# Ledger of designs, part 230: peptides against a protein of PDB entry 6O8C

Target 1, 262 residues: chain A of PDB entry 6O8C
Amino acid sequence: VGLRYEKISLPKIHPRYDLDGDASMAKAVTGVVCYACRTASTLLLYQELMRKGVRWLVELVKDDYNETVHKKTEVVITLDFCIRNIEKTVKVYEKLMKVNLEAAELGEISDIHTKLLRLSSSQGTIESSLQDISSRLSPGGLLADTWAHQEGTHPRDRNVEKLQVLLNCITEIYYQFKKDKAERRLAYNEEQIHKFDKQKLYYHATKAMSHFSEECVRKYEAFKDKSEEWMRKMLHLRKQLLSLTNQCFDIEEEVSKYQDYT

## One batch from the design tools (peptide; made by RFdiffusion4, then SolubleMPNN)

Design b2_p30_8_s4 (from b2_p30_8, 20 letters changed)
Fold by OpenDDE base, seed 3:
Structure b2_p30_8_s4 (fold): chain B 262 residues (1-262), chain A 30 residues (1-30)
Amino acid sequence: as target 1 above (262 residues)
Amino acid sequence: EEEEREREEKRKEEEEKEFEKEMEEANEKM
């Protein structure tokens, strides 16, 4: 579940010179841009935590893979040993059959040999599946985590710091407008400065909102969507590994039943 | 003195209308 943030918008800025209205507007703008700064910081933190989680999950899945490969290797060794022993037994019985007509026992051993060869074939399928998984987890594979380093926002982008600079400019104008309101009436020169500062406020606010939307929110959403897709694929991969592990245990159990004939 | 005051009020109203127009054009672009 991604971070929920509220869609923010700037208040309407009226062109009319009104010391009370302008102070109230400047306060509202300061609040909105302050929220944008905090939200951008939170979105950045979330992405950094998710990047750590992605790296951790990759290592966990690699460990699961290595364990599955190890188990598969053990089963192959055991199976190959059992096959070699049965093949020796078959050769002995074929020689004895030429001398003593013991046909019934040779049939049972031959059936066991056929079953073991089928199990050996299934191990080849498991091997191919493990190779596919390895290729997907490899650098440049379909499940590579390179997207986590490319997508979204990063501390190096300094988006929060850029927004904070704009917020500081806006806050300074707000404090001036609060003073202007207290004077109730400005001299002509002070009135012209107030009007000019109102235009600056609008410029800084618009720049902050554009930067927030384009460089923070949009990139975060792209990161979130990619993360959700990748996580689904990784969870599916873990299920595949578990299935392969269980198949190895099933084969090991079946082979153990034939070890008493060797 | 009264004619100068009326000229100054009229100049302020014209500046306010120009600023209103610039703000409307800026809001339409957003």
Scores: peptide ipSAE 0.022, ipTM 0.565, DockQ to the pose 0.404
Fold by OpenDDE base, seed 4:
Structure b2_p30_8_s4 (fold): chain B 262 residues (1-262), chain A 30 residues (1-30)
Amino acid sequence: as target 1 above (262 residues)
Amino acid sequence: EEEEREREEKRKEEEEKEFEKEMEEANEKM
């Protein structure tokens, strides 16, 4: 679940000279751009935390993979040992049948041998699945984390700092408009300055909102969508590893039942 | 791959310099 933010828009800026209206508008613009700065900072922090989480999860899943491979290797050794012992027993019984042994015991051992060979075949499927997982986790694989470095916003982009500069300019104009409002009437020259500052305010506000929308929000949303997709795939892969581990335990348990007969 | 990364970094630096220049020009007109 990503960070929820409210869609912000600039208030309508009227071209009419109105000291009360202009001060109120400037206050509203300051509030909107201040919210954009805080939101951009929060979105950046979220992405940086997610990048750390991605790296951590990759290492965790690699550890889970290595543990699964180790368990699989242990089971293969145990299974191969059991098969070799059963094959030796079969050969002994075949020799003894020439002398007077019950055909029933040879039948049971032969059935065990057939079951062990089936278990050995299932290990080939586990190996293929582990190789697929390894390929997906490898550099350039489908679960590579390269997107986490490419997508979204980064501290080096200085988006928060850029927005803060624009906010400072807007805030200065707002405080001036608050003073202008207190004067109730400006001289002609001061009125022209006020009109010019209103244009500057509009320019800075528009630039801030464009930058926030295009460079912060859009890139964050792209990062979020990719992160959610990647995270789902990684969690699914981890479940696959657990399933493969459990299959190895099931095989080991079944083999243990036959070791008591050798 | 490294040449594409250097070109992308250079484009970002140019965009940052243009933005800083626009901000300075906007401040000088202030």
Scores: peptide ipSAE 0.016, ipTM 0.418, DockQ to the pose 0.017
Fold by OpenDDE base, seed 5:
Structure b2_p30_8_s4 (fold): chain B 262 residues (1-262), chain A 30 residues (1-30)
Amino acid sequence: as target 1 above (262 residues)
Amino acid sequence: EEEEREREEKRKEEEEKEFEKEMEEANEKM
């Protein structure tokens, strides 16, 4: 769930020269662009926080992976040791059977050997799954975090600063229009300046809104969507790792039941 | 002097109409 922001739009700029209307319009435009600037800053902060979270989650999942690999390795060593010991025992009992001793015990040990071999076969599936996970987490893998550096907005883009410059220009014109309103009537030259400033206000406002929509909001939404997709995949992968870890523990527990025969 | 004032007022009205038209076209693009 990303940050909620209100959709903003510029007020209609009336073409008619009206000192009262123009001052009111300029005030409204200043408010809208000020909101855009604040929103852009908030969206940037959110993305930077999310990038930190992404990096943290990658490291966490790598740690989970390493722990699972370690546990798998431990189980493989233990299982291989048990198999070798059972195989030695089977050979001893086979020799004893030639002397008419303990046929029932040989059957039991042979069954244990078969079970251990089945457990050993399951390790191949675990290994394949771990390799898949490793490939997905690797640089260039399906779960690489490169998108977090490519998508969205960054401090280096200076979007907030660009919007702030436009806001400053708009605010200056607004303060002039407030003065013009106070004069109630302008001389011809001052009236022409006011008209030109109104055009500049429109230009700055439109530029601010286009920059906000295209370079801030759109990129933020793309980042948000990509982050949500990636997070779902990472959470699923983490569940897979947990499942593999549990399988290793289950194998270890089963092997422990046969240690008395080894 | 009166004819010069009338010419200046007419020029001012034409400039105002051009400005109004430009602002209308600008608002239609928004």
Scores: peptide ipSAE 0.022, ipTM 0.594, DockQ to the pose 0.767
Fold by OpenDDE base, seed 2:
Structure b2_p30_8_s4 (fold): chain B 262 residues (1-262), chain A 30 residues (1-30)
Amino acid sequence: as target 1 above (262 residues)
Amino acid sequence: EEEEREREEKRKEEEEKEFEKEMEEANEKM
């Protein structure tokens, strides 16, 4: 998952004074930096959308957790009720056995009691697993979404606007070089200005490309990699919650088999 | 006047060579 962008590079800038070549070079540079501006904007938008998606997924997983906790609590209440009823029945049968009642019915009830106690012990492991999940989702936990606010690029960084300023400067020089080309030959002062503008164009272009690479692309890639890792962990956690929910349903179903004795 | 023109032409040629060198070094770094 991620945006594909083309790897861009600046054209070679020939040192030779050539009005036709310099106009063509300036056009190519303008195109490259324009692409960088558009790409930076798209990468920023992607990250902002992903941050929204991360927040949404966190809330969804918290809801799944709360539902699992609720179901676990329901099963604990039902199980405890069944255990108490079976224990009362055992006490009644133990008293009746002293008066010549059949030992076979007491054996069956005792076996049910033993099974219910085993199911009750399994609730302790479910509780421990839920506590682990809660700790991982908590602020500062291993699955906290704090990275989504730290990693990558943000609108506040003004990267697109900074690149746009550099693009404007480059575009202005390109339009001047088109005029210079139309003159075919410059006077000495205009030729010197053209040479200086060529240096300025190079400076702005290199600054734009460095900013794009280091402040836009690199940070985006770090955000992307972190988001993919975090997403895999969150999906695994959701599977764990589903497994715990299913264990609660399995216990509820098993307890329901003994309702005829309650 | 002729010596001043020759000095100005030499200075121009040196500035052009420095510019060419700077652009060549910059192209090697890209």
Scores: peptide ipSAE 0.020, ipTM 0.570, DockQ to the pose 0.798

